# Designs tried in a protein design run: peptides against a protein of PDB entry 8HF1. Part 45

Target 1, 320 residues: chain A of PDB entry 8HF1
Amino acid sequence: NVMLYATKPTEVMVSFPHQEQVLTVTRLISAEIEKFYVSLDLMNIGVQPIRRSKSLQCLRDPSKKSFVKQLFNDFLYQMKEYGIYAASIAIISLIVEFDIKRRQAETLSVKLMHRTALTLCEKIRHLLVQKLQDMTYDDDDDNVNTEEVIMNFSTPKVQRFLMSLKVSFADKDPKDICCLVFVERRYTCKCIYGLLLNYIQSTPELRNVLTPQFMVGRNNISPDFESVLERKWQKSAIQQFRDGNANLMICSSVLEEGIDVQACNHVFILDPVKTFNMYVQSKGRARTTEAKFVLFTADKEREKTIQQIYQYRKAHNDIA

## One batch from the design tools (peptide; made by RFdiffusion4, then SolubleMPNN)

Design b1_p12_3_s3 (from b1_p12_3, 7 letters changed)
Fold by OpenDDE base, seed 2:
Structure b1_p12_3_s3 (fold): chain B 320 residues (1-320), chain A 12 residues (1-12)
Amino acid sequence: as target 1 above (320 residues)
Amino acid sequence: APLSYTPLELLK
């Protein structure tokens, strides 16, 4: 019962300037996705056989089109919330997903749909990488993974998060670090993980200090569709974090579902705290004597965030 | 620039 331990971590709020990245490339990518949605709506993929597996009460959209749109909508969200650099990592996850679905397609029409989606992802990846290269004099793909490129093509929120990691963990003993990073969306875990790998590798003060891992939230799709591989990977990731082979874990709401993680020294909430439960559960992971609970807020939302956290604190004290 | 950590405790 996480509620019973009145762990009083030091609560920290980090503000960041609200900057809308008005980049031409983001507008072009959004327009290409919208054109693709029009094309996708015109695609006749046929009536898919409703395989009534008795356990799969989850209404799979029989069209598979909604799932394709969901992946691109999640990508657009990540590009907006985390920046172009994060989007260049996020698009790779879409490429992998659509290639798997293309290979697993039972019909030619579904195979062609996933091939068209894949071709769009390849185009988007090229546009993103080209934009990252505009700051690099060298045409090498590895040259876009510098601290400078990562920082310049990240949103102010992500910039402040990365700076917070650097300030908090530079030249520390990796054994003294147990860090959680909470994000709202499942796909954000993978995106921020890939970004952190590159940032840590490009930042000398962090290379031998932080070893990140991520947990992908359970698919809202029945556990029958979680590939045995995804479940195996989640178990491996959490075990590495328990064994101290990883000291930073990126997670979504999965920790609310009763995944037992160790007491942490640092908890970062990268996305807005939308619920009282999220506040209590995430804060309840910061259990060490000098534990820090770090929130990020846009300057324009600062007062609203303060009032919301004050309400959550009051409600928590009324239950404790 | 040092990240101005504003302790939320100071926002009382």
Scores: peptide ipSAE 0.027, ipTM 0.682, DockQ to the pose 0.269
Fold by OpenDDE base, seed 1:
Structure b1_p12_3_s3 (fold): chain B 320 residues (1-320), chain A 12 residues (1-12)
Amino acid sequence: as target 1 above (320 residues)
Amino acid sequence: APLSYTPLELLK
C-alpha cells in the first residue's frame, strides 16, 4: 500500500534552455565508445558458468559484455544529461568498477576485456580533464574544480539546479535544511554527489551550510552484488541524514523499496517525472505546506510537463 | 554573460 499522504507542498517549476550544441569532445568520446562496442562484440570471452543466483538479474550475459556496455551507456547518458564536468566524475566510477572486475576476472579473456574497457576509460578521462583545463590558465588539477568551470561545463539543467541551491540555501542555518534530490539512475547519484561536493567547496555561501550524502537504491534482487562496504555505507549515509549530520540526500527513484527517509522541506526532481508513482512518492516526502517541490524542465517540453503534472495532481486528488 | 537566474515559476 503506497500511503498516499495528502501533501500540499509548494510546487515550483524551473525551466532551462534546450542544449542543441554538442561539443566536439562529446562527439569524439561517443565515437570511441561505439568503436569499442564493435571490438567488444568480436572478442571471444567464452561462456561463463551461469551461477544460478535466484535473482532475475540472471540475464547477465554469460560473457559479461552486456554489463560493460551498460556502464558505458550510463556514462554516455550522464555526459549528455549533466555535461562534461559531471562526466569527468562519472568516468572515475567506471575506472574503479572495471579495475575491480579486472582483478576478480576468472579467465584471461575476461581480464583482457576489462583491461581494454579500463584503457578506454582512462583515455576518456584524459580527454574530459584536458577539456576542463582549456578554461584554466594553470595546469594544476585543483583549478578545474572552480564554480566557473563547474557552471560552464554543466548542462543548462544542472546550471539551474546549482543556482536554485545557491539561492535557496545561501547563508542559512544547516539545521533548518532537509533537502532531497531525486535522480532517475543509480550512477547519477554518485556523479551528482561528486559535483555537489566540488560546487559547495567552491561556493563560500554554501560552505558549512550544505552537507551532501547520496543513497543508491538497494537492488533487493541481488544483495550479494552489493559489497558489504556499500551496504554499510548506505546505512551510514541514511543514519547521518536522520541525525542531521547530512542535510542534503541524493536518491535514485528506487525509494519504492521502503527506504525510510524523513520528511523534508525541500525536494528537487532533477530528472523528468516518468511515472505517477514517482510523482506521488517524491512529493510525499515534502509533507508540509511550507515545503518546496521543485521540478526541472526544458523550455521545449514545458507545456507537456505542465500537462503531465496536472494529470498526476488530478489523479492524486481523486485517490487521496 | 552571467547566467540569468530564471525565477522559480509556481505551477498554477
Scores: peptide ipSAE 0.047, ipTM 0.771, DockQ to the pose 0.702
Fold by OpenDDE base, seed 5:
Structure b1_p12_3_s3 (fold): chain B 320 residues (1-320), chain A 12 residues (1-12)
Amino acid sequence: as target 1 above (320 residues)
Amino acid sequence: APLSYTPLELLK
């Protein structure tokens, strides 16, 4: 039980300016998704037979339209929270998912729905990549993966996170690093992982220093929808992190699942700490000597965040 | 704009 260890990591708060990215491309993408939702609502997918599988899965919209909307809403969230560079990576995950669902479609109407969603994702990808290329004179897709492009097209939160990684880990021995990065959403793990791979590759001081992995929490609601590939990846990623072959792990809600991870010297909380349990569990992973627990907060939410952390500290000290 | 390194404020 992680609560039993009164670990005293150095708690650090990194503030970032609350800038609404007023990019024309983000407005255009949002409008295209909204237009797609209107079209999606008009699609006749037919009455899918309610498969009498006793699992809670039967409560999801038999049309599968709600799942399509969920993926696009999660994409819109990632674009807003992490920026258009992160969105260019996030959209690839949607493309892969909709292509799989298109191939697995039992009906022509469902196949067409996923094809239409896929076509929109390809359009969004093109708009994002084109915007990243506006800063590069070269039409080469690899030229958009520079430190400068990543930083300029990331939100202030992500910029401060990347800067914190560079300052913390530049030219260090990779064996001396055990880092966790907590995010709220499952899909953010893959997005931030892809962003970090490109950032590390573009940042000489972090090349061969940081080896990232990601771990997606088990979807307890739907173990049947976890691909065999995702389960294999999760097991491999955890093992690589345990063996020291990876020294940075991106995770969402994983600690609630009882995944035992080694003591870490750095814990980054990229998203807001919403629960006392998340605070205690994530902080409880920062167990080494001189361990750092780093929070990110918008300047507007700074006071509220401080008060919430003091309440969590008090509540933790009353239990310890 | 140069990313202003806001120093890591220690939550005292």
Scores: peptide ipSAE 0.037, ipTM 0.741, DockQ to the pose 0.724
Fold by OpenDDE base, seed 3:
Structure b1_p12_3_s3 (fold): chain B 320 residues (1-320), chain A 12 residues (1-12)
Amino acid sequence: as target 1 above (320 residues)
Amino acid sequence: APLSYTPLELLK
């Protein structure tokens, strides 16, 4: 039951210039990942055991090679959509995952595969950090987390998002803020969370105003693949947001109907609204009298986005 | 370039 509560939030569209980040470092990283895929395809890792889930459906464990390629493809997407600063945070998540998989490897060949992936991640991390440091005269690692570095090495979309947060929340009472940020992909939640922690810490007007959390929606993939740690984290994060200990929640668009989140006064849609369900579910969280629903669009896609939102509004009113 | 905040256009 989509509770079509007739709350009409103020809908706002923020335009950003379409800029392809033509950085030499992004081309180098992409080329290194492509070379790694060629080497990965040549690796003999043997036959992988089929894990039987408790549900009688033999879920084929995705090929261990396919999982490695998925993580790097997700990283390349984050680097393209959010910029090299966001990529410097995203690569740490890959390092952690490949180190876990390396330690859990049942065979020497699988251990070596994850070790090779980890070595590539460390090389990518070094290339990203070095590029962030090119703006800082001082070789100190701490200087890469400034407001200036974050803004300069973020995509125009992320720049406009951060500016919109600063304008919306500068010097406000944290109790008056209940903000949701929707992103398309699950891995983006953690990346944008890390970026926001650093941005808020570097921005005096936000440091004591915004307390972010992130929540990854339940995978429609069997609850057996959700780690006990991820479930504990999600439960803790949602409880902190309910208790007012966090006032900004980053969510994937897969907020299934089962996540009871309080009425919010701000909803930001960082990624394009691709479906009617995403529009209705995200807008339906902006339920206070003065609630704002904020969309981001590239200037070149502005008219197409307006037409799509108008169609979704019409379809929503025809069901209400 | 000064990041000109494009004012939030109210979707009319």
Scores: peptide ipSAE 0.025, ipTM 0.681, DockQ to the pose 0.706

Design b1_p12_3_s4 (from b1_p12_3, 6 letters changed)
Fold by OpenDDE base, seed 5:
Formats: structure tokens, C-alpha cells, sequence
Structure b1_p12_3_s4 (fold): chain B 320 residues (1-320), chain A 12 residues (1-12)
């Protein structure tokens, strides 16, 4: 029961400026996705026979259109919340997912739907990569993975997060680091993982210091959709973090109550803390004597965030 | 310009 350990980590709040990304490319991408939704709504995918299997799968749109829209909406969220660089990584995950769904499609209409979604994802990928290359004089794909490009095409939140990592961990012994990064959404884990791999590789002070992994919580909603490969990856990632072969773990808020992750010295909350349970569970992982619990907030939400954290602290002290 | 690293504000 994580609630029983009244660990008093040093709580830190990092403020970041609220900048609306006024990039023409993000508006273009959003408009292309909206046009795609109109075309998707007009697609006749046929009445898929409702397989009477009692699983929550019966409540999903038999056309699978809602799932396609969900993935693009999640991508739009990643682009808005983390920036163009993070979006360039997030789109690859959509490409992989839609290619799997295309291959698994039982009907020609469903195959065509996923093919159309893939074509849009490739167009989006090219638009993103081209925009990243506008800062690099060289057409080499590797030149877009520099510290400068990552920082310039990340949101202020991600910039402050990366700077906080660099300042906290530059030239440290990797054995002295046990870091958790909490994010709200499942898809963000893989996106931020890819961003961190490239950032660490481009930052000499971190290359041999940070070894990131990611853990996607088990979606109890769809055990059938988790590939055997994803389940193996999750088990391996957790084991690597337990064995100290990885020292930074990116987790969604869907840490199953009871994944005993080691006592960490750093806990970063990259997304807003929406619940008392999330606050207590994440803070309860910062168990070392000098543990830091770091929150990120927009300047406009700073006062509201402070008040919410004080309420959570009070409620936690009343239970402990 | 890289956003100047503002020091971590301790939540007192």
C-alpha cells in the first residue's frame, strides 16, 4: 500500500511559459486530419457482423472508424502538448499501428480505410521532417536529431523538462540515478521515450549517464490488442529497470496499483496531476533521503496548481 | 535563444 509511506521528497515546481505553437505546419496537419475525418465518415465499411463475444469489443464501432479517429486525436494531442519534434516520433507509431491493422483486416473496405490512414500518416511525417530539416542545411535524416533541433521544435514544457534532466544528471554516475517520468497518456510514453533517446544521444553529458525505458500500463480494457511483442517488451523494460540496466523509466498514470517499482531518487510529473491518487502514488515512489518530486506547470496555471498541491498535501498528511 | 533555465522553485 503506497499510501503508508509518508516519504517527504523535496517537491519542486517548474513553471513554463504558455506559448501557443503558431506554426503553419501544425495548422496544415490539423486541416489535413479534419479533411480525412470527413472522407472517413463517408466510407462505407459495411456492417461488420457483431461477433456476440461478451467482451467490451462489441461496444466499439464495428467499422473501427472511431479507433482511427482516436489515434489521430492522440497524435494531435502529442503535437500540441510536446511539439513538432515529438510529433515526428508519434506519427511513426501511428504508421506501425495502421500497417498492422491493414494486414489484419478481414475485409477489403477495412484494408482500404487503413491504407488511406497510412497515406495520410506518411504525408504528415514528410511535412514534419521537412520542417525539422528547415533548420539543418544538410538533407541527412540524422541531422534532425541534434540537441538544438530537439529543443527548438519542442514545447516550453518539454524544453524545461529536458533542461531539468541535463542540470540534474549531467556527468553523474548512472548507478546513483533512479528516475521516473510520469505522463498521462499511454502513447506519450513511447513518444517521450524516442525523444529522450535522441536527446541523450545528442547530449554528451548524458550519453553514458541516462538509459531510458518506457512502460505502458496494461490496458485491462483490451488484453487482445496488446501484441505478444508489446507484453514481452513491457516485462523486459520493467526487469531492466529493476536490475539497474535502465535508470530512467517513463510510465503512464496507469501504473497498475501494485507494480513495485524500486525506490527512486527523482520523480518527474510531465503532465498535470489530475487526481489525489496519482499525486500520492507518484510521490510515494520518491523514497530516497534526497528524493526530488518535480512538477511541471504552465505559468497561467501556476496558482491553481499550487493550491491543488497544497490540498493534496493536506489530505495526504491527514491519512498518514 | 534557449529558454534560460529558471531555477527550480521549491514548493514550500
Amino acid sequence: as target 1 above (320 residues)
Amino acid sequence: APLSYQPLELLE
Scores: peptide ipSAE 0.029, ipTM 0.672, DockQ to the pose 0.739
Fold by OpenDDE base, seed 3:
Structure b1_p12_3_s4 (fold): chain B 320 residues (1-320), chain A 12 residues (1-12)
Amino acid sequence: as target 1 above (320 residues)
Amino acid sequence: APLSYQPLELLE
């Protein structure tokens, strides 16, 4: 029933220059991952036992190799779409996951596969951190989390997003802020959350203003694959946002899954609006009288984005 | 270059 309320938020479009990040470090990292895939394809890890979950759907556990490739492909996407600073945060999540999988390995061959993946992640982390340090005179790790480093090593999209947050929320009362940030992919929520924590801490005008949280939607595939920890985290994150202990929520398609979140005064769509449902569901959360609905588009895609939004507006008005 | 915040274009 989100469609029935004619919310009239102010719709805003922010344009950003299309810049392909032609960094030598990103090419080197991509080439190292490709070399690793060749080596991974040659690894004999044996026949994996099919875990029969108690649910009648024999969900084939994705091959342990396919899961490793998925995590690195997701990392490569984050590095391309959000920049090398976001990639330096994203790689830590891969390190944690591969260390867990290494410890849980039932065979020596699977343990070795996850160890090799972990060693590659440690190398990638070093290459990223070294590149972030190229702008700092001091070798101290703390110097890579400055507003300047975050901005310079983020994509133009992320730069415009961070600037839009600073302009929108500088020196405001935190109680007057209820902000949603939508991203396309689940893994991006945690990456952008880590980036925002560091950006808010480095930006005096935002330190006592914005308290971010993140939420990842339930995997529709099986509640059994959600860790008890992830479900507890989601419930805690929603509750903190309802109680006003957090005033900025980063989410993916979570709100399409019927999570009841309070009326927001700001909704940011960080990634392209690909579906009518995403447009209606995200816009339908901007419910206050002065609510803003902010879209980001590359300059080259501006006209196409405008036409698509007008088509979605028309389709929404024809159903209301 | 200072990324000038381009004014938010209102989609009327």
Scores: peptide ipSAE 0.046, ipTM 0.698, DockQ to the pose 0.723
Fold by OpenDDE base, seed 2:
Structure b1_p12_3_s4 (fold): chain B 320 residues (1-320), chain A 12 residues (1-12)
Amino acid sequence: as target 1 above (320 residues)
Amino acid sequence: APLSYQPLELLE
């Protein structure tokens, strides 16, 4: 019961400037996805052959197009909220997912639908990578994974997050670090994990200091559709974090699902705290002496965020 | 210019 423990972590708010300027590449990518949605709506994927459950048939065909749109909508969210660099990692996850779905396709029409989605993902990947390369002055170094490229192509929120990690953990003993990073969406865990791997590798002060892992919440889709691989990965990631083989865990709403994570000395909330439960549960993981609970807010939303946190503090004190 | 690291504001 996280609510029963009077955890008094040091609460910290990091402000970041609102990014007004939408890059031309992000507009182009969004327009290509919208064109794809129009084409996808016109695709006849046919009635899928039922093997067993009659009731699921009418729901399956809309669900496949809906799933494709959901993945691209989640990608658009990652690109907007975390930047082009995070989007270049997020698109790879879509490529992998659509290739799996293409190989698992029971019909030619469904196979073609996923192939068309893959073709779009490869085009998007090319546009993103090209834009990352345009800032590398050295034509010869295909390495878009520098600290500078990561920082320049990340949103102000992600920039402040990475700076906060660098300041908090530079040259520290890895054993003294137990860090949680909370994000709202499942797919954000993967792209922020990939971003952090590359950032840590490019940042000497964090090399051999931070070892990230990620934990993806349960799919809102029936647990029957969670791959055995995803469940194995979650168990392995949690175990590595418990054993100290990983000292930074990126997680979504996984703590609400009853996953027991150890007491942490750092908790970062990368996305807005939308619920009182999220506030209490995430804050309740910052249990060590001098634990830090770090929030990120846009400057324009600072006052609203402060008011919301004071309301949550009051509500928490009224229950404690 | 690298975005100057603004110090973390303590939520008092």
Scores: peptide ipSAE 0.027, ipTM 0.665, DockQ to the pose 0.720
Fold by OpenDDE base, seed 1:
Structure b1_p12_3_s4 (fold): chain B 320 residues (1-320), chain A 12 residues (1-12)
Amino acid sequence: as target 1 above (320 residues)
Amino acid sequence: APLSYQPLELLE
């Protein structure tokens, strides 16, 4: 049941220029991933034994190659959609995942596959960090986490998002803030969370104002050890958000999974609204009288986005 | 140039 809330938040659209980041480093990284896919397709990893205890995900990908490609495709998406700075955080999630899978590998061939993927991730991380350092005179890794570096190496969408946060929340009482940020993909939650931590820490007006958390949907979580940690994290994050210890929650598709999120005064939709359900459910979280529902759109997609929102509004009113 | 914060467009 789509929870149709008769809430009328102020709907806001933030336009951003469509800039294709034509960075040499981005092209190099994409080419290295493509070369890796060719090598991965040539790898003979054998038929993986179907063990009764394997997660449903391991049953769906017996070769484990499709999962490796999915992670790199998600990384490429994040690098394109959020920028090089976000990509430097996103690659860490791949490193962690491939190191876990390398350690859990039951065969030498699978271990080698994950090791090769991990080696590529470390190369990508180095290329990204080196590019972030090109703007800093200091070789210290801590100097790449400045507001300036974050802004310069983020896409126009992310720049407008960060500016919208700064303008909306600078020097406010943290108790008056209940903010949701919706993203499409699971790994984007972790990436944007890491970006926000660094941005908030580098922005004096936000340091004691915003406390971010992230929440990932359960349906994509295998029952493995990592899923237990993620389930614990998710429960803790939701509780902190309910208790007001966190006032900004980053979510991926979580409302479709029936996770009870409180009423908020701010809802940001960082990625395109692709479904009526996503529109209604996310908008239905902006329940205060002064609640804001903020969308981000490329200038070239502005008209299409407006028309889509009007169609969703009409459809919502026809069901209410 | 610092990206000037474009005012939020209200979707009427």
Scores: peptide ipSAE 0.047, ipTM 0.683, DockQ to the pose 0.712

Design b1_p12_4_s1 (from b1_p12_4, 4 letters changed)
Fold by OpenDDE base, seed 2:
Structure b1_p12_4_s1 (fold): chain B 320 residues (1-320), chain A 12 residues (1-12)
Amino acid sequence: as target 1 above (320 residues)
Amino acid sequence: MPLEYQPLELIE
């Protein structure tokens, strides 16, 4: 029971400026996705052939269009919350997902729907990469993965997160590091993982110090749709983190799923703490004597965040 | 301007 261990990590709050990054590129991308939604609603994908599972009959056609919209909505969220650099990584995940769905399509109409989504993703990728290249003198795709480009095209939250990693872990022994990074959404794990790989590779002080992994929560809604590959990846990532081959784990709802991760010396909460359970469970992973529990808040939300954390502390002390 | 590292504020 994580609640019974009176772990008193040092709680730290990092404030970041609320900057609405109103980039022309983000408006253009949002408008292209909206146009795509109009076209998607007009697409007749026909009645999907009833596979023998009786329970899934009525939900099939709405579920396929809904899934496409969900992926683009999650992309728009990532672009807003983490910035256009993170969005350039997130769009690749959509390309991979839609290519898999295109290849698995049983009907021409569904194949065409996923092909149209792919075409939009490639257009979005081009717009993002072009914007990242505006700061690079060279048209080389490898030049967009510098510390400077990553930092400049990240939101203030992500900038403060990356700075907090650099300050916390620069030139440390990788064996002394056990770090968790909590994010709200499943797709954010992959996006922040890709961003961190590039950031660590471009940051000499971290290159041989941090080895990130990610763990996506099990989609409780459809365990049958969880690919064998995703399950294998989760098992491998957890094992690498247990064996010390990875020392930073990015995770979402991992604690709710009963996945036992080891006691850590650093816990970062990249997204707002929305529930008491999330607070207690994530804080309960910071178990070493000098463990740090780090929260990120916008300056405008600082007071509200402090009050919320105070309420959670009080509630935790009343149960303990 | 380099984003000046603001020190981590302890939540008291």
Scores: peptide ipSAE 0.027, ipTM 0.682, DockQ to the pose 0.689
Fold by OpenDDE base, seed 3:
Structure b1_p12_4_s1 (fold): chain B 320 residues (1-320), chain A 12 residues (1-12)
Amino acid sequence: as target 1 above (320 residues)
Amino acid sequence: MPLEYQPLELIE
């Protein structure tokens, strides 16, 4: 009986300095969003028709106002957790979403609400781009996507993540790389994907080495709200990763719910591990020989993070 | 300041 000792992945913790860079631009953007919420609460958009889902659970379609607030709250979270450069990419996704909703608006009042949200996003985009240009001597918009600008306008967590990618994958064969990057929030997947595309393109040692994709897990609560386009895109992204046409996949925690992703040699957890299930399922994807499981922690939270990981290891060994 | 890459610490 050859006990196939499942080679446990090497667990690695990367520490980063806790710097609350309170930039003036971040405060100004937050204040503009708060003013917009006051205005939004005063808007009369009328009674929204309850879409009867054919399934017995009347999922009340979230109020069109609540969805607008959710998108801006997710943007504010991304700006705080990942930095101004990531926020400049995240705001483009809001612009696209509000323009689609403005065009699809059934009433003038809803159309005006989405137009006001769009105008705010365009103002925020301008403020972010101007701040990225403050480090560039040339007014050329193309110069904001350099390795230096990306690093300087990213949070210490994102800086350490990008450095860890460069050290781990510089000048390697693309075929030898199977990397997962886990993030907590759905909208973060697309934001970090856009950041990685620009970073890889600006970093010669990675340009022909890493090909990123992203996957947003199925929202099990409402498969009907996923556009046919989003489902086709997710299937294509998974297939590209299976075929080796992509070697880095960015995932939200929803991948834990049974998307069959290949055994990987690198797993990065960009956001804090909040649950035992997240720890076991993400670590369980690092299955190759010499696989690495990499965590990121703030220096101030290092001891607490270590204690939590030891508790999860103990609990996992008691079940296995 | 160059972000000093702190080497990956093994969690034992």
Scores: peptide ipSAE 0.020, ipTM 0.614, DockQ to the pose 0.725
Fold by OpenDDE base, seed 5:
Structure b1_p12_4_s1 (fold): chain B 320 residues (1-320), chain A 12 residues (1-12)
Amino acid sequence: as target 1 above (320 residues)
Amino acid sequence: MPLEYQPLELIE
């Protein structure tokens, strides 16, 4: 019953400039992924043994190719929407996933497919890390995790998000902070979590102030693909946030189903609000008297975003 | 250069 609490958080919109990332490295990476898609389409992986998983809901793509493309498309999205620094973290998730899939491969052809995908991910990782290092005179991987590198290789949206965190939480008592960060995609939770860990560690004013966690919504489509480790992590992360051992929670929009999280004083919507339900559910978590609900919009989309928020407000008031 | 922090605009 989140609808019953007419909590009126302060709604804040943060505008960011639309910057086309005209980086040669992003174009190169995109071109390498497109070349890989052509090669992937030509791969004959044969008839995969359809294990009759009794759960009809495990639409295991019998080709397993669609899943590979989905992961790379999600990576491309993260690189575009969050920047090169975020992409350097996001690619690690792909590496882990493809290594798991490679080890779990039932056929040599599928094993080879995942190996080829993994090799591409390692190449992409190298290209990204090299580009981050171009700003550091020292070849040490630790030097790429500075506030400066993170900011310079993040999109304007992410820059404004990080600045908003710094302004909102610098030198505050960790106990006074209960922050949610909503992202659209499941994989973005891990990416933004990794980015925030590095940013917080590199930002003295946020060090020991923010303790981030992430939760990924239960994939209703395939609970069987959630590793026991991921489920344990989610339970632990939720518990840490409930116990106050974590004060910032990154979550995907799939929070529609029943994360009974305490009243938060800050809710950040990092990705565009696409649905009325997402607006109501996310805003409904900002329940303290001084709660802030922060949206991010491109300057070009500002007017459209404002109009959409007014429509959602009107629709919410007509139901309430 | 870090983009100058533009103040948060209240959506009225």
Scores: peptide ipSAE 0.029, ipTM 0.669, DockQ to the pose 0.792
Fold by OpenDDE base, seed 1:
Structure b1_p12_4_s1 (fold): chain B 320 residues (1-320), chain A 12 residues (1-12)
Amino acid sequence: as target 1 above (320 residues)
Amino acid sequence: MPLEYQPLELIE
């Protein structure tokens, strides 16, 4: 029961400047997705045959278009919240998903829909990679994964997060690190994981210090929709983190779903704390005497964030 | 410009 230990981690707030994305590439990508939505709405995908198979896979036709839009909306969110470097990683997850759905398509119309979505994702990937290459002298794809490119094409929030990792963990013993990174969305876990892999590899002070993993919550949809691979990955990632083979775990709101993660000495909340439960559960993982609980806030939201944290502290003390 | 590490503000 996470509530039973009145852990008093050091609570830290990291402020970052609010920057509106002024990049022409982000506007172009958004406009291409909007044009695609108009085209998608006009697509007749027909009534999907209700497969009498007992598997809940009979997602009605509206759900298939809705799912495509959800993935692109999640991508747009990630591009906005984390930057174009993170978006270049996030788009790969969409490419993989749409290629799977294209191959699994039971009708030509659904196959065409997923193919069109995939073609758009490849166009978006090209636009993002081209923009990342604007800072590189060489057209080598490996040159886009430098510390400099990652930092310059990340949002101020992500920049401050990466900086906070570097300051917190530079040249430390890996065994002394047990770090959680909380994000709001499932897809953000993979995106930030990929970003961290590249950042750590490009940062000598963190190389061989941080070993990241990620875990994705069970879909609020039946455990039958979790691929056997995702469940295996999740179990393996959690086990590696328990065994100390990984010392940084990126997770979404998974702790609400009864995944017992060990006590950590660092907890980073990369996205806004929206609920009291999220606050208590995430803070309740920072259990060492020297544990740090780090929040990120835009300067414009600083006061509101502080007031919200005080309300959560009060509410927590009233229950304890 | 080196991103000046703004000091971590303690939430008192």
Scores: peptide ipSAE 0.054, ipTM 0.700, DockQ to the pose 0.670

